# Peptides against a protein of PDB entry 8YR4: the designs that were tried, part 224

Target 1, 309 residues: chain A of PDB entry 8YR4
Amino acid sequence: PRGSPALQLVVLICLGLMGLERALNVLVPIFYRNIVNLLTEKAPWNSLAWTVTSYVFLKFLQGGGTGSTGFVSNLRTFLWIRVQQFTSRRVELLIFSHLHELSLRWHLGRRTGEVLRIADRGTSSVTGLLSYLVFNVIPTLADIIIGIIYFSMFFNAWFGLIVFLCMSLYLTLTIVVTEWRTKFRRAMNTQENATRARAVDSLLNFETVKYYNAESYEVERYREAIIKYQGLEWKSSASLVLLNQTQNLVIGLGLLAGSLLCAYFVTEQKLQVGDYVLFGTYIIQLYMPLNWFGTYYRMIQTNFIDMEN

## One batch from the design tools (peptide; made by RFdiffusion4, then SolubleMPNN)

Design b2_p27_4_s3 (from b2_p27_4, 21 letters changed)
Fold by OpenDDE base, seed 5:
Structure b2_p27_4_s3 (fold): chain B 309 residues (1-309), chain A 27 residues (1-27)
Amino acid sequence: as target 1 above (309 residues)
Amino acid sequence: ELEEAERREQEARDRALLEEAAAARAA
């Protein structure tokens, strides 16, 4: 934000809080590992109680694993409201100024409602794109990179390789299947609009339909349009289930391979029982944001198309 | 939830387009 030093300070604080969230995503599994190891070793109650209290405090700061319900995330979201409002107002005023600079011929060819809808879509697309990039995509990619580095340094190069291959395959398949399903979603939306337009046209011409006793004909034509819509809706929904199942299979295979390797190293006394629990907990923590990655990717593509129009 | 919010926003945009198209045909 140019022109407000107070909003620049708020942005810097929000970036610092995002860095703290990344640190918490590593520390929480480590403290949970330490609790399991202390329980296995039958350590003194004072050491165990301090580690449990520290874990619960870190978990309060992080939240329920999605990060969205944690104290740090809530504080970041609260501080960001003013930055978002400033950005939205600036984009809206730039679009409105640009609309007034356009030729009279451009305005005479369009309805005022259409022009306002284009302005609102443009504002929503830019602010949405910024929010998805800064708060969802970049943090998720950062957590993956931090995870690969952590497992490569503190476990073994094989664990870092399993996480790298699993996450790379997950992201690639998510993009490819999301691009494939976008065709079905577009066809569904086009048929939905055509079905609704037929219903609106029939209701606007109610007097003509009544004059010809054509109610049964219009109902049957609407039924055929609904059946055609439901055939496209089924393809869209089935493609979403296929995406989710493909994602679940990739994570399941990565979790299986890594868990078997952890179990083997625990039997060889190279790792502790807590390290097995850490691996499982950390992979599940990476999975939760990644489940929405296909939706974020689609929303980013839609917002780019809506910004170019 | 986010797909439902996106669907509701798209349904609201598509509804506004249909209302505008209906208003365009009624005029």
Scores: peptide ipSAE 0.007, ipTM 0.368, DockQ to the pose 0.128
Fold by OpenDDE base, seed 2:
Structure b2_p27_4_s3 (fold): chain B 309 residues (1-309), chain A 27 residues (1-27)
Amino acid sequence: as target 1 above (309 residues)
Amino acid sequence: ELEEAERREQEARDRALLEEAAAARAA
C-alpha cells in the first residue's frame, strides 16, 4: 500500500505477528516437554505450577489445539481487515476504470450483471490468492522448515530425516492426489450446471410442457441428469476420502517410526520421557495446518485460473 | 474473461490493421 503509512505499519505488525506464531509453534511443545520432565522428576509444586501456567498462556496465544483460533491469529486477522479492504477497493477501481476504457461494441454485447459478476470474481480471486499465499501456504512451509531444523539440532539426525521424509512425501502425495481429483471436481461442476440449466429451461417452458402433457418426460430427463451428477459427485467425494486416508497413512507411518525410535532412545537414557511427548506433540502440530493444505492448494489453483480469465 | 476479452479486442485491432495494410498494398 504505497499511499498510506498507517497501512504499511499494519502490514509490518501483521508480519511481526506471523513471526510470533512461528515462535509459539516451537515454544509450546518445549514447555509441554518441560512439564512432563518436571512431573517425572517430582519437581517442587511452585516450579511445576509456573511452567503449567506459562504453557497454558502460550497455548492461548497459539490456539489450534483447543479447537479455537489463537489470540495472535485473531489479532492478525483483525488488523488485516483494513489492508484487505484497501487492496480490494484498489483492484475494484482498476477493473472499473478498465471497463470504462473498453469499446462500446464490447459493452453492447454483454449484460451489465455479467460484467459486474466477472469484476467481482476477478477482485475476489486476486485478494483470495494473496491471502492464501501469505497466511496459509508460506507459514505452513516455514513451520515445516523450522521443525526439520529443530529436530536436526536438538535430536539425533535420524529424527530430522524422518520428519523431512514424512513431510516431503505428505506434500508430494497431497499435490499429486489433489491434481488428480481436480478432474473429477470439474466434471461434477460441469454436470451440476447442465442439470441446473435443464431444470431452469423446463420451468421457463412450463406452459409448453403443460400443453404437450410432457411432465413425466421432463421429470424422467431430470432424474437421469441427477443420476449422472450423483455418479460424478460420488467420484469427487470418494477421491477426497482417498486423499484424507493417504495423508493419514503417511502421518501415521512417520509418527510410528519416530515414536519407536524415540522410545528406544528413552530406554537407553539418551532422551528423556518429555522428549518422547515433544516428538509426538510436534508432529501432530505440524499435521494440523497440512491437513488443509490440499484445500488451500486447490483454492489457489482455482483463484489463479479465475484471475487468468 | 476480461483478459480474454482484451485479447480478442487486440486480435480484432491487429486484424483490422493487417486488412488496412493489405488494402494499402493493393492500392
Scores: peptide ipSAE 0.000, ipTM 0.245, DockQ to the pose 0.016; fails the geometry check
Fold by OpenDDE base, seed 4:
Formats: C-alpha cells, sequence, structure tokens
Structure b2_p27_4_s3 (fold): chain B 309 residues (1-309), chain A 27 residues (1-27)
C-alpha cells in the first residue's frame, strides 16, 4: 500500500509468516519422523523429550492442518485485517469517485441502489479474489512444489514422481469435474429463481386466483416447478458426490502406492520406520488444503465473471 | 430476466424494510 509505511511493514510480516507456514509444513513431519526413529532406537530420554517438546511446539504453531487453527495462521489473519480494510476502502473510494465522474444520463438511466450493489459486488469480488489467490491457491501450489522437491532429494526419486502424478491428476480432475458441475449448479439456480418468481406472482395475484377458484391449478404449477428444481438439485448434489469420490480415489491410490513403496524400502533397510510415518503424515498434510481447492477455483471463477460484468 | 428478477426481489425487500420502518414509527 503506497502512503503507509506501517501497512507495508504489516504486509512484509504477513509474507514472512506465510513463508514460516511453508517451513512448518516440512518441519512438523520431519520432527515426527525423528520421534519414531528415536523410539525405535531406544534413544536416551533427554533426546526424546527435547524432540517431543520441539514437535509439540511446532505443531502448535502449525495447527491442525486446516490452515485456520494454527497460531501462525491466526496471527497472519489478524494482522491482515488492517491491510484488507485499507485495500477495501481504497477500492470503494475509487469506485465512488468514478461514479461521480459519470454523466447525469448514465445516473438517470439506473437506480442508485443497483449501482451501489454493483459497486459493492465489484469491490468484494476484487478483494476476495486477491485474498484467495495469495493466501490459499499460491501457498497450496508452493506446498506441492516443496513436497516434490523434498521427496525427490531426501527420498528416492520415485516418491517425488508419485507425489507429482497424484497432485497433478488431483488438480486436473478437480478443475474438469468442477467446470462440468458448474453447468448443473447454474441450471439449478435459474430454476430456483423461476420457482420463486411463480410463487410470488401467484401470491401477488391472490384475489384473482380466488375469484377464478384457480388454487388447485396454481398449486399444481408450483408442484411441477418444484419437481423440475429437485431434478436439477439431484444432478448438482450427485455431481458433488462424484467430485468427492473421484478426489478420494486419487488420494487413496496415491497413498497406497507411496505407502507400499515406502514399506518395501523399509523392509530392504533403505529407509527407517520413521520415514514411513513421515510419508503418510506429509501426504495427508498436502491433501488437507487440496480438499478446498475446488471451492476456491469456483469462487475465483465466479469473481472473475462478476468483474467482467 | 435474472437481473430483473433480482431487481424485483431487492425492490420487494426494500419495500418490506420501508414498511417495517414505517410500522416501527407508527407504534
Amino acid sequence: as target 1 above (309 residues)
Amino acid sequence: ELEEAERREQEARDRALLEEAAAARAA
């Protein structure tokens, strides 16, 4: 933000905290591996206690992997409130000033409430889109890249390949199925609005409906509209189940392939028991943010459409 | 059509809020 050195410092701190979150995502599985190895080797209590204490502290900083429950994530979110408010206010004032520069003919042709609603939607779409890109999409892609690099350097290259293939397949299928599903959701929303409009029109014309004893006819028309809506709702819901199941299958296959390979290398004494636990823990940590990727992609797509209008 | 339906729904909400505000001033 130009003009406030304090807010620039807060942005830099937030970026630093994002980097720390990425480091924690790697360190937490490593420390957990080390605990399992130390337990297997029957290491001295002092070394074990220090490693466990360090792990618990790192896990407190990271949180439960939901991205919102960790101390670092909460601190980042707290600090970002001021930056978001500054950005929102700047965009709102820019839109408002631009609206005042528009011709009187443009204002006379539009309702003030509609113009304000468009401005508010535009502002929320821009600020929301930027926040989702910077804080959810980019970090998730960074974690995947870091994971591939980590497994390729510290494990066999086959582990890096498994992670790459699983994540690439997961992302591709998530995008493709989400785009396919968006058609059903749009059709459902259109039919919902049409069903509501029929109910409103029938109720506004209540006296006319009563005069003609047409209540049974209006109820039947409303029933037909509901049945048509439910048919589209079913397609939307079934497509969501299909997305979730497809994602679960990709995760399951990746976890199976990687776990079997890791177990094999442990039996061959090329890896330790802790490395098996590391792989499983790290993969699960990578998949947690990816579960929301389809939601983020859809929100991004909606916000882009709302900005082009 | 969809924008006109959303406009009618918003006008209905704005009327309901105005009627509720008018009723709250008359009580």
Scores: peptide ipSAE 0.000, ipTM 0.288, DockQ to the pose 0.112
Fold by OpenDDE base, seed 1:
Structure b2_p27_4_s3 (fold): chain B 309 residues (1-309), chain A 27 residues (1-27)
Amino acid sequence: as target 1 above (309 residues)
Amino acid sequence: ELEEAERREQEARDRALLEEAAAARAA
């Protein structure tokens, strides 16, 4: 974006954060290997606990299996909102200005394509909701229950309790934060529809706009409507980043508590090094579907809101 | 990301429909 030094700085910071994500992808496995080595060598608890804490901190920065929900990724996404909004607004204004140079017959063809798109969205939404409930929600809940039972029976009741508390807190916060976010999404969609309606009305009245030479006035009204929309879009997108970060914190705390407890039991020769690897892998495997849980629950709510409006 | 990808794909489909409709007017 050539017009704002502040936005150029944000782009550079986002590129730096992308480089940091790549560094974390290398460092996290290295620290994990170091933990396995320290456990194998029966190293002092203080050195082991420090290395585990450092690993979990790096894993918190990286995020889950895809890295998309990590602190660094969330910070990048949050900073990128302003750059995206600036770019979107410029493209929308260029398209709108160009559409005012085009004849009325094309707007009738666009209205037909828009009706088809709304119908396709509605159908895709219902199908996506059903597929999500059957293939992601139910299996994820089953995997959590199986995990609690497994850790309670084969490790210790304390591990089952950590997983239970972590997953219960994760699900509760996901629901509560998503219900809170729905208010911002509804307000955004209502303003999007109002902004689009104003653009359509301006373009349907093209002859009147040309007769009064009011093109610049209609473009300015459309710009104001976009700015109002982008204010609501920012709240929606920022609330999404907050959800993802809250989820990452809960899993990070569960991983920290469980990994420290597992490492302690390995030092006491009650568990093997392989059990530490299993615990960490299993918690990460539970986390991956839960990240999709947030995304699809958001998609479901979006689609229901888009059908209500 | 999937919502942003679907939103970008919908924005890309909207742009493609706009470009196809602009091409259908240039023809």
Scores: peptide ipSAE 0.008, ipTM 0.354, DockQ to the pose 0.060; fails the geometry check

Design b2_p27_4_s4 (from b2_p27_4, 14 letters changed)
Fold by OpenDDE base, seed 5:
Structure b2_p27_4_s4 (fold): chain B 309 residues (1-309), chain A 27 residues (1-27)
Amino acid sequence: as target 1 above (309 residues)
Amino acid sequence: SEEEEEKERERERDEELLREALEELER
């Protein structure tokens, strides 16, 4: 942000904390591997206790593996509140100034409440888009790339290839199925708005409906609109289940292929038992933020459409 | 889950829509 050196320092600290989260995502599985290997080798208690204590401390900094509940992530989120508020207020003032530059005819044709709602939607869409891109999408892609590099350097190149193919297929299917689902969701939202508008119009005209004894007709018309809505809602919900199941199958196949290959290399004494546990833990850790990727992609797409209107 | 965030956004949209309908009924 131009004009506040304090906010620039906060942004730099947040970027440093994001780098620390990426380092923790690599170190936590490594320390967990080392504990399993030390247990297998029956290492001295002092070495084991130090490694366990270090692992627990790193795990506290990382949190539950989702990143969102870790001390470093919470500190980043807390520091970012001031930057988000500054950005939101700047976007609100830009939208408000632009609305005042619009022709009086546009302001007279739309109710002032509708104009304010468009401004609020536009502000929320821009602020949401920036937050999801910077804090969720980019870090997740970085963790995938770091994972591929790590497995390619410290494991056999075959593990890096399995992770690359699994994540590429996962992302591609997530995008394709999410774009397909967006059509059903738009149809659902359009029918929902039409059903609601009819209910509001019927309630606003309740005197006319009572005068003509048309209450049964309006209730039946509303019931038909609900049935049409529920038919579209079912398609939206069923398409979400299909997305989640497709994602689960891709991760399951990647986990199966990599776990079998790791088990084979452990039997050949090329890898240790801890390396098998590391692979499984690391893949599950990569999967957790990826489960939200379809949601992030849809939010990005919705926010772009809301900015064009 | 994507489902919880979808339900939360559906709830926010339902609350926003409910607010709009109440504002339309109060006019």
Scores: peptide ipSAE 0.016, ipTM 0.442, DockQ to the pose 0.120; fails the geometry check
Fold by OpenDDE base, seed 1:
Structure b2_p27_4_s4 (fold): chain B 309 residues (1-309), chain A 27 residues (1-27)
Amino acid sequence: as target 1 above (309 residues)
Amino acid sequence: SEEEEEKERERERDEELLREALEELER
């Protein structure tokens, strides 16, 4: 934000918190490994209790349980609200100013409500897209790269290769399947708009419909339009399930391959039992933000489609 | 999901715009 040094400081703090989240994503699995190793070695209670307490504290900061956001993420999100609101308002005012500069003919040709709706969709889309790119895409890619480097350096190069192949395949399939799904979503939205337009037209022309006793005919046409819409909605929803399942299978295969390899190295006494737990925990941790990547990529595409229309 | 809530808010805004448009037609 160019105009407020306070908001610039908040952005810098949010970037610092994002860096802290990346560090936590490496540290939490390491501490969990250390707990398992200390338990295996029957280490003194004081060392174990300190490591467990430190792990729980780091886990509280990180979050990353199913449905739980960590303290650092919540603090970042909270601080970012003001930056988002400032950015949104700036975009809204720019669009509004641009709309007022547009000719009276454009305003007379479009109902004021449609113009406002396009403006609101456009602003929400741009601000949501930017927030998504900065806070979800970039951090997730960073976590993957950090993970590959970590496993390549501290484990065997084979682990880094498994993570690289798994994540590359996951991202590629996510993009390809999401682009494929976008066709179904566009068809659904087009049919929804057509169904709505027919309902509005029928209601606006209710006198004509009554005059011709065509009420039953209009209801039947509306029913047919709904059935057609629901058929497209089903394809959209089913394609989402297919995406999610494909993603789950790719991660499952990566987890299987890496877990088997880790178990083998533990049997050869090259790795400890805790290293097996670390690998599993780290892969699951990488999966969590990636599961949302498909949804967010779809939001990006939707927002682009809504801006093109 | 945040997406369902966004769709629901979009639907509510759309219903409100329809209501305003109907109220403008009744005036």
Scores: peptide ipSAE 0.008, ipTM 0.368, DockQ to the pose 0.192
Fold by OpenDDE base, seed 4:
Structure b2_p27_4_s4 (fold): chain B 309 residues (1-309), chain A 27 residues (1-27)
Amino acid sequence: as target 1 above (309 residues)
Amino acid sequence: SEEEEEKERERERDEELLREALEELER
C-alpha cells in the first residue's frame, strides 16, 4: 500500500509468513519420515522425543491435517485484515469518485441504492480476486513446484515426473471441467430467474387468477417451470460430482503409481520405510488445497467477469 | 456485462416483489 510504511511492513511480514508456510509444507513430511525411521531403527528415547516434539510444533504451525488452519495461516490472515481494509477503502473511494464524474443522465437513470450496490460489488470483486490470487492460487502453485523439485532432488527423478504429471493433469482437467460446468450453471441460474419471475407474475396477478378460477392452471405452469429448473439443477450438480470424481481419480492414480514405486524402492533398500510414509503424506498434503481449486477458479472467473462489467 | 447486472437487478426486484406478494397473502 502506497503511503503507509506500517502497512507495507505488514505486507512484507505476510509474504514472509507465506514463505514460512511453504517451508512447513516440506518440513512436516520430512520430520514425520524421520520419526518413522527412528522408530524403525529403535533409536534412543531422547532423539525420538525431540523429533516428535519438533514435529508436533511444526504441525501446529502448519495446521491442515484436521482441516484446521495453522497458526502461521491464522497469523497471516489476522495481519492481512488491515491491508484488505486499506485496499477495499481505496477501491471504494476510486469507484465513488468515478461515479461522481459520470454524467447527470447516468445518475438520473439509476437509483442511488443500485449505484452503491455496484460500488460495493466492484470493491468486493477486486478485493476478493486479489485475496484468491495471493492467498490460494499462488501458494498452491508454489507448493506444487516445491514438491516437484523436492521429489526430483531427494527421490528418483521418476517421483518428480509422477507428481508433475499428476498435478498438471489435475489442474488441466479442473480448468476444462469447470469451464464446461459454467454453461450448466448459467443455464440453471437463467431458469431459476425465469421460474421466479413466473411465480411473481402469478402472485401479482392473483386477483385476476382468482376471478378466472385459473389457480390450477398457474400451479401447473409453475410446476412445469420447477421441473425444467430441476433438470438443469441436476445437470449442474451431476457435473460437480463428475469434477470431484475426476479429481479424485487423478490423485488416486498418482498416489497409486508413486506408492507402488516407493514400495519397490523400499524393497530394494534404496529408500527407507519413512520415505514411503513421506510420499503418501506429502501427496495428500498437496491434494488438500487442490480440492478447492475448482471453487477458487470459479470465484476468480466470476470476479473477473464482474470487474469487466 | 450490463446484461448480467440487469439480470441480477431483475432477480433482486423479483425477490422483493415475491416477498411483498407473500406478505400480502399472509394478510
Scores: peptide ipSAE 0.007, ipTM 0.381, DockQ to the pose 0.322; fails the geometry check
Fold by OpenDDE base, seed 2:
Structure b2_p27_4_s4 (fold): chain B 309 residues (1-309), chain A 27 residues (1-27)
Amino acid sequence: as target 1 above (309 residues)
Amino acid sequence: SEEEEEKERERERDEELLREALEELER
């Protein structure tokens, strides 16, 4: 943000915290591996207790295990509130100033409430897009790259290849199926708006409907519109289930291939038992934010469409 | 789920916006 050095410092702190989250995403699985190895070796209690305590502390900073957000993520989100409010207010004032520059005919033709609603939707869409790109999409892609590098350097190159192929296939299928699904969602939203508009028009023209004794006709038209909406809603919901199941299958196959390969290398004494647990933990950890990637991609697309309208 | 809570918040916002639009029509 230009003009506030305090907000620029907050942005830099938030970027630093994002870097710390990436480091925690590597360290937590490593410490969990070390616990399993120390337990297997029957290591002295003092070493085990220190490693467990360190792991729990790192896991508190990271979060993600129980669906709870970590301390670092919460601190980042808290600090970002001021930046978000500044950005939102700036976009809102830009939209408001632009609306005042529009012709008197535009202001007379649209109700002031509808204009403000368009401004609020536009502001929310821009702020939402920026937040999802910066805090969810970019970090998730960074974690995948870090994961591939980690497995390629510290494991056999075959593990890096499995993770690369699994994540590339997952992302590609997520995009392709989400684009296919967007057609059903657009059709659903269009039919919902049309159904709502008919209901509002019928209620506003209540006196005319009563005069013609057309109540049963309007109810039947509304029922037909609801049935048509529900048919589109079902297609949208079914397409989501198909996406989730496809994603689950890809991750399951990647986990199977990598787990079998890891188990094989453990039997050959090239890897330790803790390395098997690390692989499984790390893949599941990468999967958690990726499960939301389809939702983020869709929100990005919807917000772009809402900005074009 | 966060997606259900987001849909519920979107629905509540849409219901509130409908209520406001109806209240503006009654004025």
Scores: peptide ipSAE 0.008, ipTM 0.384, DockQ to the pose 0.138

